# Peptides against a protein of PDB entry 2V3S: the designs that were tried, part 14

Target 1, 95 residues: chain A of PDB entry 2V3S
Amino acid sequence: PISLVLRLRNSKKELNDIRFEFTPGRDTAEGVSQELISAGLVDGRDLVIVAANLQKIVEEPQSNRSVTFKLASGVEGSDIPDDGKLIGFAQLSIS

## One batch from the design tools (peptide; made by RFdiffusion4, then SolubleMPNN)

Design b1_p11_1_s1 (from b1_p11_1, 6 letters changed)
Fold by OpenDDE base, seed 3:
Structure b1_p11_1_s1 (fold): chain B 95 residues (1-95), chain A 11 residues (1-11)
Amino acid sequence: as target 1 above (95 residues)
Amino acid sequence: SRFAAQAAAFK
């Protein structure tokens, strides 16, 4: 399986690392993204972008070691989105 | 579930 980390901020703006394994042929990017949402780790508005980037990293994990992407849920916040600080952004990386 | 333990710590 592929060992992954999803790095993102919670409602208190604290940075967290969510660790999980992805098994090609058993797991799907959309399915795992839905599990993240159901667990309260990802906003439901971010299903599309999380699934797209999860698919990107698992299809070529040796080439795509890290992907950072803008969250739909972060656009309307008071803070200006910042990919470096992961404000309004999240990051998936190979562990 | 897959993320239950980490979800508790995320709050």
Scores: peptide ipSAE 0.786, ipTM 0.959, DockQ to the pose 0.963
Fold by OpenDDE base, seed 5:
Structure b1_p11_1_s1 (fold): chain B 95 residues (1-95), chain A 11 residues (1-11)
Amino acid sequence: as target 1 above (95 residues)
Amino acid sequence: SRFAAQAAAFK
């Protein structure tokens, strides 16, 4: 399986690393993204962008070591989005 | 649940 880390901020603006394994052929990007949402780790509005980027990283994990992407849920937040600080952005990376 | 433990710590 592929060992991944989803780095994103919680409601307290604290940066968290969510670790999980992805098994190609058993897991799907859509399915795992839905599990993240169901667990309260990802906002439901971010299903599309998380699934798209998860698919990107798992299809070529050796070349796509990290992907950072803008969250739909972060656009209208109090803080100005910033990819460097992962404000309104999340990051998927190979562990 | 795949993320249950980590979800608890995420709060």
Scores: peptide ipSAE 0.786, ipTM 0.959, DockQ to the pose 0.962
Fold by OpenDDE base, seed 1:
Formats: C-alpha cells, sequence, structure tokens
Structure b1_p11_1_s1 (fold): chain B 95 residues (1-95), chain A 11 residues (1-11)
C-alpha cells in the first residue's frame, strides 16, 4: 500500500498530520475522501478537491511526492489563504 | 473506522 499524510489545520487552526494507507485496486480516491469527511477531518465542501489531489498523488506516487491544494472551505474564511502556511490549503504527501 | 483514533486527536 501507499503510505500518505494529509496535513491540514483543525478548527483551532492547529496543523495536523493525518496518516493513512491507500491500496490501489481496493481503495478509491473518492471513497477515502468521503471517509475523511465522515470522520470530521475534512470539510464536506472539500470532497472534490481532496479526491482530485488524492487521485493525482496515488496514480504516480514516485513523481507526485507532494501536492498542495486550495480548500473550498477556506476561500471565504477570515484568514487569507496561504499555501506556505497551509491556511485555506491542505497538503498530501508520500510518507 | 479508518480514521477514528486520529479524528479524536484532531480536535
Amino acid sequence: as target 1 above (95 residues)
Amino acid sequence: SRFAAQAAAFK
């Protein structure tokens, strides 16, 4: 399986690393993204962008070692989105 | 569930 980390901020704006394994042929990007949302780790509005980027990283994990993407849930937040600080952004990376 | 433990720690 592919070992991944999803780095994103919680409601207290604290950066967290969510670790998980992805098994191609068993897991799907959409399915795992839905599990993240169901667990309260990802905002439901971010299903599309998380799934798209998860698919990107798992299809070529050696070339796509890290992907950082803008969250739909962060666009209208009080803080200005910042990819360097992962404000309004999340990051998927290969462990 | 897959993320239960990490979800508890996330808050």
Scores: peptide ipSAE 0.786, ipTM 0.959, DockQ to the pose 0.964
Fold by OpenDDE base, seed 4:
Structure b1_p11_1_s1 (fold): chain B 95 residues (1-95), chain A 11 residues (1-11)
Amino acid sequence: as target 1 above (95 residues)
Amino acid sequence: SRFAAQAAAFK
């Protein structure tokens, strides 16, 4: 299995690392993304972007060690999106 | 539930 970390801020703007394994052939990017949403870790509006980037990293984990992407849920918040600070952005990386 | 424990710590 592929060991992954999803780094993103919670509602209190605290940075968190969500660790999980992804098993190709058993898990799907959309399925795991839906689980993240169901758990309250990812906003439902971010299903598409999370699934797309999860798919990207798991299809070539040795080449795509980290991907940072803009969240739909973070675009119109009080803070200006910033990929360096992961404000309105999340990051998937190989653990 | 894959993320139950981590979800509790996230909030």
Scores: peptide ipSAE 0.787, ipTM 0.959, DockQ to the pose 0.962

Design b1_p11_1_s2 (from b1_p11_1, 5 letters changed)
Fold by OpenDDE base, seed 3:
Structure b1_p11_1_s2 (fold): chain B 95 residues (1-95), chain A 11 residues (1-11)
Amino acid sequence: as target 1 above (95 residues)
Amino acid sequence: SRFAAQAAAFH
């Protein structure tokens, strides 16, 4: 399996690492993304972008070691999105 | 579920 980390901020703006394994042929990017949403870790508005980037990293994990992407849920907030600080952005990386 | 334990710590 592929060992992954999803780094993102919670509602208190604290940065967290969510660790999980992805098994090609058993798991799907959209399925795991929905599990993240169901657990309250990802906003439902971010299903599309999380699934797309999860698919990108698992299709070539040795080439795509890290991907950072803009969250739809972060656009409406008062804070200016910032990829370096992961404000309105999240990051997937190979553990 | 897959993320139950980590979700509890996240919130």
Scores: peptide ipSAE 0.793, ipTM 0.960, DockQ to the pose 0.968
Fold by OpenDDE base, seed 1:
Structure b1_p11_1_s2 (fold): chain B 95 residues (1-95), chain A 11 residues (1-11)
Amino acid sequence: as target 1 above (95 residues)
Amino acid sequence: SRFAAQAAAFH
């Protein structure tokens, strides 16, 4: 399996690392993204972007060691999005 | 669930 970390801020704006394994052929990017949403870790509005980037990293994990992407839920937030600070952005990386 | 423990720590 592929060991991954999803780094993103919680409601208190604290960075958190969510660790999980992805098994190609058993897991799907869409399915795992839905699990993240169901657990309250990802906003439902971010399903598309999380799934797309999860798919990107698992299809070529050696080439795509890290992907940072803009959250739909962060666009209308009070804080200005910043990919360096992961404000309105999240990051998926290979452990 | 897959993320139950981590979700508890996240919130």
Scores: peptide ipSAE 0.793, ipTM 0.959, DockQ to the pose 0.967
Fold by OpenDDE base, seed 4:
Structure b1_p11_1_s2 (fold): chain B 95 residues (1-95), chain A 11 residues (1-11)
Amino acid sequence: as target 1 above (95 residues)
Amino acid sequence: SRFAAQAAAFH
């Protein structure tokens, strides 16, 4: 299995690392993304972007060690999106 | 529930 970390801010703007394993052939990017949403860790509006980037990293985990992407849920927030600070952005990386 | 424990800590 592939060991991954999803780094993103919660509603209190605190940065958190969500750790999980992804098993190719058993898990799907969309399925795991839906689980993240069901757990309240990811906003439902971010299903598409999370699934797309999760798919990208698990396809070639040795080449795609980290991906940072803009969240749809963060675009119209009070804070200006910033990929360096992960404001309105999330990051997937190989653990 | 894959993320139940971590979700509790996240919120």
Scores: peptide ipSAE 0.793, ipTM 0.959, DockQ to the pose 0.965
Fold by OpenDDE base, seed 5:
Structure b1_p11_1_s2 (fold): chain B 95 residues (1-95), chain A 11 residues (1-11)
Amino acid sequence: as target 1 above (95 residues)
Amino acid sequence: SRFAAQAAAFH
């Protein structure tokens, strides 16, 4: 399995690392993304972007060691989106 | 649940 980390800020704007394994052929990017949403870790509005980037990293984990992407839920937030600070952005990486 | 424990810590 592929060991991954999802780094994103919680409601207190604190960075958190969510660790999980992805097994190709058993897991799907869509399915795992839905699990993240169900757990309250990802906003439902971000299903598409999370799934797309999760798919990207798991299809070529040796080449795509890290992907940072803009959250739909972060666009209208109080803070200006910033990929360096992961404000309105999240990051998936190979652990 | 895959993320139950980590979700508890996250919130």
Scores: peptide ipSAE 0.793, ipTM 0.959, DockQ to the pose 0.935

Design b1_p11_1_s3 (from b1_p11_1, 5 letters changed)
Fold by OpenDDE base, seed 3:
Structure b1_p11_1_s3 (fold): chain B 95 residues (1-95), chain A 11 residues (1-11)
Amino acid sequence: as target 1 above (95 residues)
Amino acid sequence: SRFAEQARRFK
């Protein structure tokens, strides 16, 4: 299995690392993304972008060690999106 | 579930 970390801010704007394993052929990017949403870790509006980037990293984990992407849920928030600070952005990486 | 424990700490 592939060991992954999803780094993103919670409602208190605190950075959190969510660790999980992904098994190709058993897990799907969309399925795991739906589990993240059901757990309250990801906003439902971010299903598409999270699934797309999760698919990207698991299909070539040796070359795609980290991906940072803009969240749909963060675009119209009070804070200006910033990929460096992970404001309105999240990051997936190989642990 | 897969993320239940981590979800509690996330809040």
Scores: peptide ipSAE 0.799, ipTM 0.961, DockQ to the pose 0.963
Fold by OpenDDE base, seed 2:
Structure b1_p11_1_s3 (fold): chain B 95 residues (1-95), chain A 11 residues (1-11)
Amino acid sequence: as target 1 above (95 residues)
Amino acid sequence: SRFAEQARRFK
């Protein structure tokens, strides 16, 4: 299995690392993304972008060690999106 | 649930 970390801020703007394993052929990017949403870790509006980037990293985990992407849920927030600070952005990386 | 414990700490 592929060991992954999803780094993103919670509602208190605190940075968190969500760790999980992804098993190709058993897990799907869409399915795991839905689990993240169901757990309250990811906003439902971010299903598409999270699934797309999760798919990208698990397709070539040796080449795509880290991907940072803009969250749809972050656009309407009071804070200006910033990929360096992961404000309105999240990051997936290989553990 | 895959993320239950982490979800508790996330809040």
Scores: peptide ipSAE 0.799, ipTM 0.961, DockQ to the pose 0.964
Fold by OpenDDE base, seed 1:
Structure b1_p11_1_s3 (fold): chain B 95 residues (1-95), chain A 11 residues (1-11)
Amino acid sequence: as target 1 above (95 residues)
Amino acid sequence: SRFAEQARRFK
């Protein structure tokens, strides 16, 4: 399986690392993304972007060691989106 | 669930 980390901020603006394994052929990007949403870790509005980037990283994990992407839920937030600080952005990486 | 423990810490 592929060991991944999803880094994103919670409602308290605290950076968190969510660890999980992805098994090609058993897991799907959309399925795991839905689990993240169901667990309250990802906003439902971010299903598409999370699934797309999860798919990207698992299809070529050796080439895509890290991907940072803009969250739909973060666009209208009070803070200005910033990929470096992961404000309005999340990051998937190979652990 | 897959993320139960981590979800608790996330909040």
Scores: peptide ipSAE 0.800, ipTM 0.961, DockQ to the pose 0.964
Fold by OpenDDE base, seed 4:
Structure b1_p11_1_s3 (fold): chain B 95 residues (1-95), chain A 11 residues (1-11)
Amino acid sequence: as target 1 above (95 residues)
Amino acid sequence: SRFAEQARRFK
């Protein structure tokens, strides 16, 4: 399996690392993304972007070691999005 | 749930 880390901020704006394994052929990018949402770790509005980037990293984990992407849920927030600070952005990486 | 424990820490 592929060991991954999802780094993103919670409702208190605290940075968190969520670790999980992805098994090609058993797991799907959309399925795992839905599990993240059901657990309250990802906003439901971010299903599409999380699934797309999860798919990107698991299809070529040796080449795509890290991907940072803009969250739909962060666009209309009070804070200005910033990829460097992961404000309105999340990051997936190979652990 | 694969994320249950981590979800508790996240909140």
Scores: peptide ipSAE 0.799, ipTM 0.961, DockQ to the pose 0.967

Design b1_p11_1_s4 (from b1_p11_1, 6 letters changed)
Fold by OpenDDE base, seed 1:
Formats: C-alpha cells, structure tokens, sequence
Structure b1_p11_1_s4 (fold): chain B 95 residues (1-95), chain A 11 residues (1-11)
C-alpha cells in the first residue's frame, strides 16, 4: 500500500495532517475522496480536484512525491488563497 | 470508517 498524507486547514484555519493508506486495485481515487468528504475532512465541492490529484500521486508515487492544489471551496473565502500557507489549498504527499 | 478517529481530531 501507498502511505499518504493530506494536509489541509480545518474551519478554525488549523493545519491538519490526515494519514491514510491507498492500495491500488482495491481503492480508487474517487472512492477515497468520497470517504474524506463523508468524514467531514473535505468539502463536497472539492471532490473533483481531490480525486484528480489523488489519482495523480498514486499512479506515479515515485515521481509525484507531493502535489499542492487549489480547493474549489477556498476560492470565495475571505482569506486570499496562498499555496505556500495552504490557504485555499491542500497538499497530498507520500509519507 | 477509514477516517473516523482522525475526523474527531480535525474539528
């Protein structure tokens, strides 16, 4: 299995690391993304972008050690999006 | 569920 970390801010703007395993052939990017949403860890509006980037990192984990992406849910927030601070952005990385 | 424990910490 592939050990992954999803880093993103909660509603209190606190950074959190969500750790999980991804097993190719058993798990799908969309399926795990839906689980994240169901758990309240990811906004439902971010299904597409999370699934796309999760797919990207698991298909080439040796090359894509980390991916940072803009959240749809963060576009209209009060804070200015910032990939370095993960404001309106999330990051997936290989643990 | 896969993320139950971590979800408790997230909020």
Amino acid sequence: as target 1 above (95 residues)
Amino acid sequence: SRFAEQAKKFS
Scores: peptide ipSAE 0.791, ipTM 0.961, DockQ to the pose 0.965
Fold by OpenDDE base, seed 2:
Structure b1_p11_1_s4 (fold): chain B 95 residues (1-95), chain A 11 residues (1-11)
Amino acid sequence: as target 1 above (95 residues)
Amino acid sequence: SRFAEQAKKFS
């Protein structure tokens, strides 16, 4: 399995690392993304972008060691999006 | 579920 970390801020704006394994042939990017949403870790509006980037990293984990992406849920937030601070952005990386 | 324990810590 591929060991991954999803780094993103919670509702208190605290940065968190969510760790999980992805098993090709058993897991799907959309399926795991839906689990993240069901758990309250990812906003439902971010299904598409999380799934797309999860797919990107698991299809070529040796080349795509880290991907940072803009959250749809962060656009309408009170804070200005910032990829460096992961404000309105999240990051997936190979553990 | 896959993320149950981490979800408790996240919120």
Scores: peptide ipSAE 0.792, ipTM 0.961, DockQ to the pose 0.966
Fold by OpenDDE base, seed 5:
Structure b1_p11_1_s4 (fold): chain B 95 residues (1-95), chain A 11 residues (1-11)
Amino acid sequence: as target 1 above (95 residues)
Amino acid sequence: SRFAEQAKKFS
């Protein structure tokens, strides 16, 4: 299995690392993304972007060690998006 | 669920 970390801020703007394993052939990017949403870890509006980037990283985990992407849920927020601070952005990485 | 425990910590 592929060991991954999803780094993103919660509603209190606190940075969190969500750890999980992804097993190719058993898990799907869409399915795991839906689980993240169901758990309240990812905003439902971010399904598409999370799934797309999760798919990208699990396809070639040796090449794509980290991917940072803009969240749909962060676009209209009060804070200005910042990829370096992961404000309005999230990051998937190989642990 | 896969993320139940981490979800508690996240909030």
Scores: peptide ipSAE 0.790, ipTM 0.961, DockQ to the pose 0.967
Fold by OpenDDE base, seed 3:
Structure b1_p11_1_s4 (fold): chain B 95 residues (1-95), chain A 11 residues (1-11)
Amino acid sequence: as target 1 above (95 residues)
Amino acid sequence: SRFAEQAKKFS
């Protein structure tokens, strides 16, 4: 299995690392993304972007060691999105 | 579930 970390801020704007394993042929990017949403870790509006980037990293984990992407849920917030600070952005990386 | 324990620490 592929060991992954999803780094993103919670509602208190605190940075958190969510660790999980992904097994190709058993798990799907959309399925795991839906589990993240059901757990309250990802906003439902971010299903598409999280699934797309999770698919990208698991199909070539040796080449795509880290991907950072803009969240739909972060666009209309008070804080200006910033990929370096992960404000309105999340990051997936190989553990 | 897969993320139950980590979800408790996230909030």
Scores: peptide ipSAE 0.790, ipTM 0.961, DockQ to the pose 0.962

Design b1_p11_2_s1 (from b1_p11_2, 7 letters changed)
Fold by OpenDDE base, seed 3:
Structure b1_p11_2_s1 (fold): chain B 95 residues (1-95), chain A 11 residues (1-11)
Amino acid sequence: as target 1 above (95 residues)
Amino acid sequence: MEELKAQAAAL
């Protein structure tokens, strides 16, 4: 399996790493993303963007070691989105 | 990047 880390801020704006595995042929990007949402780790509004980027990284894990993407849930926030600080952004990386 | 506050266990 592919060992992944999802780095993003929680409801208290604290930076957290979420570790999980992805097994090609068994798991799907959308299915794993739905589990992250069900666990309360990802906002439901971010299903599409998380799944898209998870698919991107697992299809070529040797080439795509990290992907950073804008969250739909971050658009309505009071803070200005910032990819460097992961404000309104999340990052997926190969562990 | 700033210090990591916590790590969640694998799903």
Scores: peptide ipSAE 0.044, ipTM 0.706, DockQ to the pose 0.076
Fold by OpenDDE base, seed 4:
Structure b1_p11_2_s1 (fold): chain B 95 residues (1-95), chain A 11 residues (1-11)
Amino acid sequence: as target 1 above (95 residues)
Amino acid sequence: MEELKAQAAAL
């Protein structure tokens, strides 16, 4: 399996790392993303963007070691989105 | 980047 880390800010705006595995041929990007949402770890509004970037990283994990992407849930927040600070952004990376 | 505040395992 592919060991991944999803780094994003929680409801208190604190950075968290969420570690999980992805097994090609068994798991799907959308399915895993749905599980992350069901666990309360990802906002439901971010299903599409998380799944898209998860798919990107797992299809070529040796080439796509890290991807940073804008969250739909972060657009309407009080803080201005900032990819460097992961405000309104999340980062997926290979462990 | 800021220091990580928490780590969690999922799936």
Scores: peptide ipSAE 0.046, ipTM 0.715, DockQ to the pose 0.076
Fold by OpenDDE base, seed 2:
Structure b1_p11_2_s1 (fold): chain B 95 residues (1-95), chain A 11 residues (1-11)
Amino acid sequence: as target 1 above (95 residues)
Amino acid sequence: MEELKAQAAAL
């Protein structure tokens, strides 16, 4: 399996690393993303973008070691999105 | 760089 880390801010705006595995042929990007949402770790509005980037990283894990992407949930938030600070952005990387 | 607050396992 592929060991992944999703770095993003929680409801208290604190940075957290969420570790999980992805097994090609068994898991799907959307399925895993839905589980992250169900666990309260990802906002439901971010299903599409998380799934898209998860798919990107697992299809070519040797080439795509890390991807940072804008969250839909962060666009209309009170804080100004900033990829460097992971405000309104999340980072997915190979562990 | 801001320090990581916590690590957690998911799924």
Scores: peptide ipSAE 0.046, ipTM 0.712, DockQ to the pose 0.073
Fold by OpenDDE base, seed 1:
Structure b1_p11_2_s1 (fold): chain B 95 residues (1-95), chain A 11 residues (1-11)
Amino acid sequence: as target 1 above (95 residues)
Amino acid sequence: MEELKAQAAAL
């Protein structure tokens, strides 16, 4: 399986690394993303963007070692989105 | 990047 880390801020704006595995041919990007949401680790509004980027990284893990993307849940927040600080952004990486 | 505050293992 592919070992992944999703780095993003929790509800207290604290930076967290969420580690999980993805097995090609068994798992789907949308399915895993839904599980992350069900576990309360990802905002439900971010299903589409998380799934899209998870698909991107697992399709070519050697080329896509890390992807950073804008969260839908961060757009309407008071804090200005910042990819460098992962405010309104998340980062998905190969462990 | 700032210090990691927490780590979680999931799935």
Scores: peptide ipSAE 0.045, ipTM 0.713, DockQ to the pose 0.076

Design b1_p11_2_s2 (from b1_p11_2, 6 letters changed)
Fold by OpenDDE base, seed 1:
Structure b1_p11_2_s2 (fold): chain B 95 residues (1-95), chain A 11 residues (1-11)
Amino acid sequence: as target 1 above (95 residues)
Amino acid sequence: MERLKEQAASI
């Protein structure tokens, strides 16, 4: 399996790492993204962007070691998005 | 979910 880390800010705006494994052929990007949402770790508005980037990283994990992407929920938030501080952004990386 | 493990990130 592929060991991944999703780094993003929680409801307290604290930076957290969510570690999980992804098994190609068994897991799907959308399915795992839905699990993240169901667990309350990802905003439901971010399903599409999380799934898209998860798919990207698991397709070629050697080439895509880290991907940072803008959250839809961040655009609607009050804080100014900042990819360096992961405000309104999240990061997926190979562990 | 059991597969999901959350922890405070270290920078």
Scores: peptide ipSAE 0.581, ipTM 0.894, DockQ to the pose 0.209
Fold by OpenDDE base, seed 5:
Structure b1_p11_2_s2 (fold): chain B 95 residues (1-95), chain A 11 residues (1-11)
Amino acid sequence: as target 1 above (95 residues)
Amino acid sequence: MERLKEQAASI
């Protein structure tokens, strides 16, 4: 299995890491993304972008060690999006 | 959902 970390800010704007494993052939990017949403860790509006980037990283984990992407839920938030601070952005990386 | 483990991010 591939060990991954999803880094993003919670409702208190605190930076948190969510660790999980992805098993190719058993898991799907969309399925795992839906689990993250069901757990309340990812906004439902971000299903598409999270799934797309999860798919990207698990396809070639050696080439894609880390991906940072803009969240749909962060576009109209109170804070200005900033990829460096992960405001309105999330990061997936290989653990 | 047992697969998900949340922790405060560290640098």
Scores: peptide ipSAE 0.582, ipTM 0.893, DockQ to the pose 0.207
Fold by OpenDDE base, seed 3:
Structure b1_p11_2_s2 (fold): chain B 95 residues (1-95), chain A 11 residues (1-11)
Amino acid sequence: as target 1 above (95 residues)
Amino acid sequence: MERLKEQAASI
């Protein structure tokens, strides 16, 4: 299995790491993304972008060690999006 | 769900 970390800010704007494993051939990017949403850890509006980037990292984990992407849920927020501070952005990385 | 572990990020 591939050990992953999803880093993003919670509702209190605190930076959190979500650790989980992904098994190719058993898990799907969309399925795991839906689990993240069901757990209340990812906004439902971000299903597409999270799934797309999860797919990217698991298809070539040796090359794609980290991916940072803009969240749909962060676009209409009061804070200005910033990839360096992960404001309106999230990051997936290989543990 | 069960596979997910949330923790405060280390900077």
Scores: peptide ipSAE 0.582, ipTM 0.893, DockQ to the pose 0.212
Fold by OpenDDE base, seed 2:
Structure b1_p11_2_s2 (fold): chain B 95 residues (1-95), chain A 11 residues (1-11)
Amino acid sequence: as target 1 above (95 residues)
Amino acid sequence: MERLKEQAASI
């Protein structure tokens, strides 16, 4: 399995790392993204973008060691999006 | 869920 970390800010604006494994052929990017949402760790509005980037990183983990992407939920948030601070952005990386 | 582990990120 591929060991991944999703780094993003929680509801308290604290930066959190969410660690999980992804097994190609068993797991799907959308399925795992839905689990993240169900756990309250990812906003439901971010299903598409999280799934897309998760797919990207797991299809070529040797080349895509880290991907940072803009969250749909971040656009409507109180804070101005900032990729450097991961405000309105999240990062997926290979552990 | 079972597979997910959340922890404070180290910057």
Scores: peptide ipSAE 0.585, ipTM 0.895, DockQ to the pose 0.210

Design b1_p11_2_s3 (from b1_p11_2, 6 letters changed)
Fold by OpenDDE base, seed 1:
Structure b1_p11_2_s3 (fold): chain B 95 residues (1-95), chain A 11 residues (1-11)
Amino acid sequence: as target 1 above (95 residues)
Amino acid sequence: MEKLKEQAKSI
């Protein structure tokens, strides 16, 4: 399995690392993303972007060690998006 | 610096 970390801010704007595994052939990017959402770890509005970037990493984990992407949930937020501070952005990386 | 928290994926 591929060990991954999703770094993003929670509702209190605190940075958290969410560790999880992805097993090719068993898991799907959309399925895992849906689990993250159902667990309250990811905003439902971010399903598409999380799944897309998860797919990108797991298809070439050696080449795509880290990806940072803009969250749909962050676009309408009060804070200006900032990829460096992961405000309105999340980061997926290989553990 | 803000400390990072680790949370394991759990269903």
Scores: peptide ipSAE 0.121, ipTM 0.770, DockQ to the pose 0.079
Fold by OpenDDE base, seed 5:
Structure b1_p11_2_s3 (fold): chain B 95 residues (1-95), chain A 11 residues (1-11)
Amino acid sequence: as target 1 above (95 residues)
Amino acid sequence: MEKLKEQAKSI
């Protein structure tokens, strides 16, 4: 399986790493993303963007070692989005 | 510098 980390800020604006595995041929990007949402680890509004970027990274994990993307849940937040600080952004990376 | 926390995906 592919060992992944999703780094994003929680409701207290603290950075968290969410570790999970992806098994090609068994898992789907959308399915795993839905599990992350069901576990309360990802905002439901971010299903599409998380799934899209998860798909990207698992297709070529050796080439796409890290992807940073804008969260839908962060667009209308009080803080100005910042990819460097992962404010309104999340990062998926290979462990 | 912020300290990171780790959570695991629930099955």
Scores: peptide ipSAE 0.129, ipTM 0.772, DockQ to the pose 0.111
Fold by OpenDDE base, seed 3:
Structure b1_p11_2_s3 (fold): chain B 95 residues (1-95), chain A 11 residues (1-11)
Amino acid sequence: as target 1 above (95 residues)
Amino acid sequence: MEKLKEQAKSI
């Protein structure tokens, strides 16, 4: 399996690393993303963008070691989105 | 940098 880390801020704006595995041929990007949402670890509005970037990493994990992407849930907030600070952004990386 | 908390995916 591929060991992954999803780094994003919680409701208190604290950075957290969420570790999980992805097994090619068994798991799907959509399915794993839905599990993260069901566990309360990802906002439901971010299903599409999380799944798209998870797919990008798992299809070529040797080349795509890290991807940073804008969250739909962060657009309406008061804070200005910033990819460097992961404000309104999340990062997926190979563990 | 900020201290990071580690969480595990709920299975």
Scores: peptide ipSAE 0.124, ipTM 0.773, DockQ to the pose 0.113
Fold by OpenDDE base, seed 2:
Structure b1_p11_2_s3 (fold): chain B 95 residues (1-95), chain A 11 residues (1-11)
Amino acid sequence: as target 1 above (95 residues)
Amino acid sequence: MEKLKEQAKSI
């Protein structure tokens, strides 16, 4: 399996590292993303973008070691999105 | 320095 870390801020704006595994041929990017949402770790509005970037990293993990992407849930927030501070952004990386 | 919280995905 591929060991991954999803770094993003929680509702208290604290940075969290969410560790999980992805097994090609068994798991799907959308399925795993739905599990993250069900666990309360990802906002439901971010299903599409998380799944898309998860798919990107697992299809070629040796070259796509890290991807940072804008969250749909962060667009209408009071804080200005900032990829460097992961405000309105999340980062997926190979563990 | 900001402290990171580590969590594990629930299966």
Scores: peptide ipSAE 0.131, ipTM 0.774, DockQ to the pose 0.110

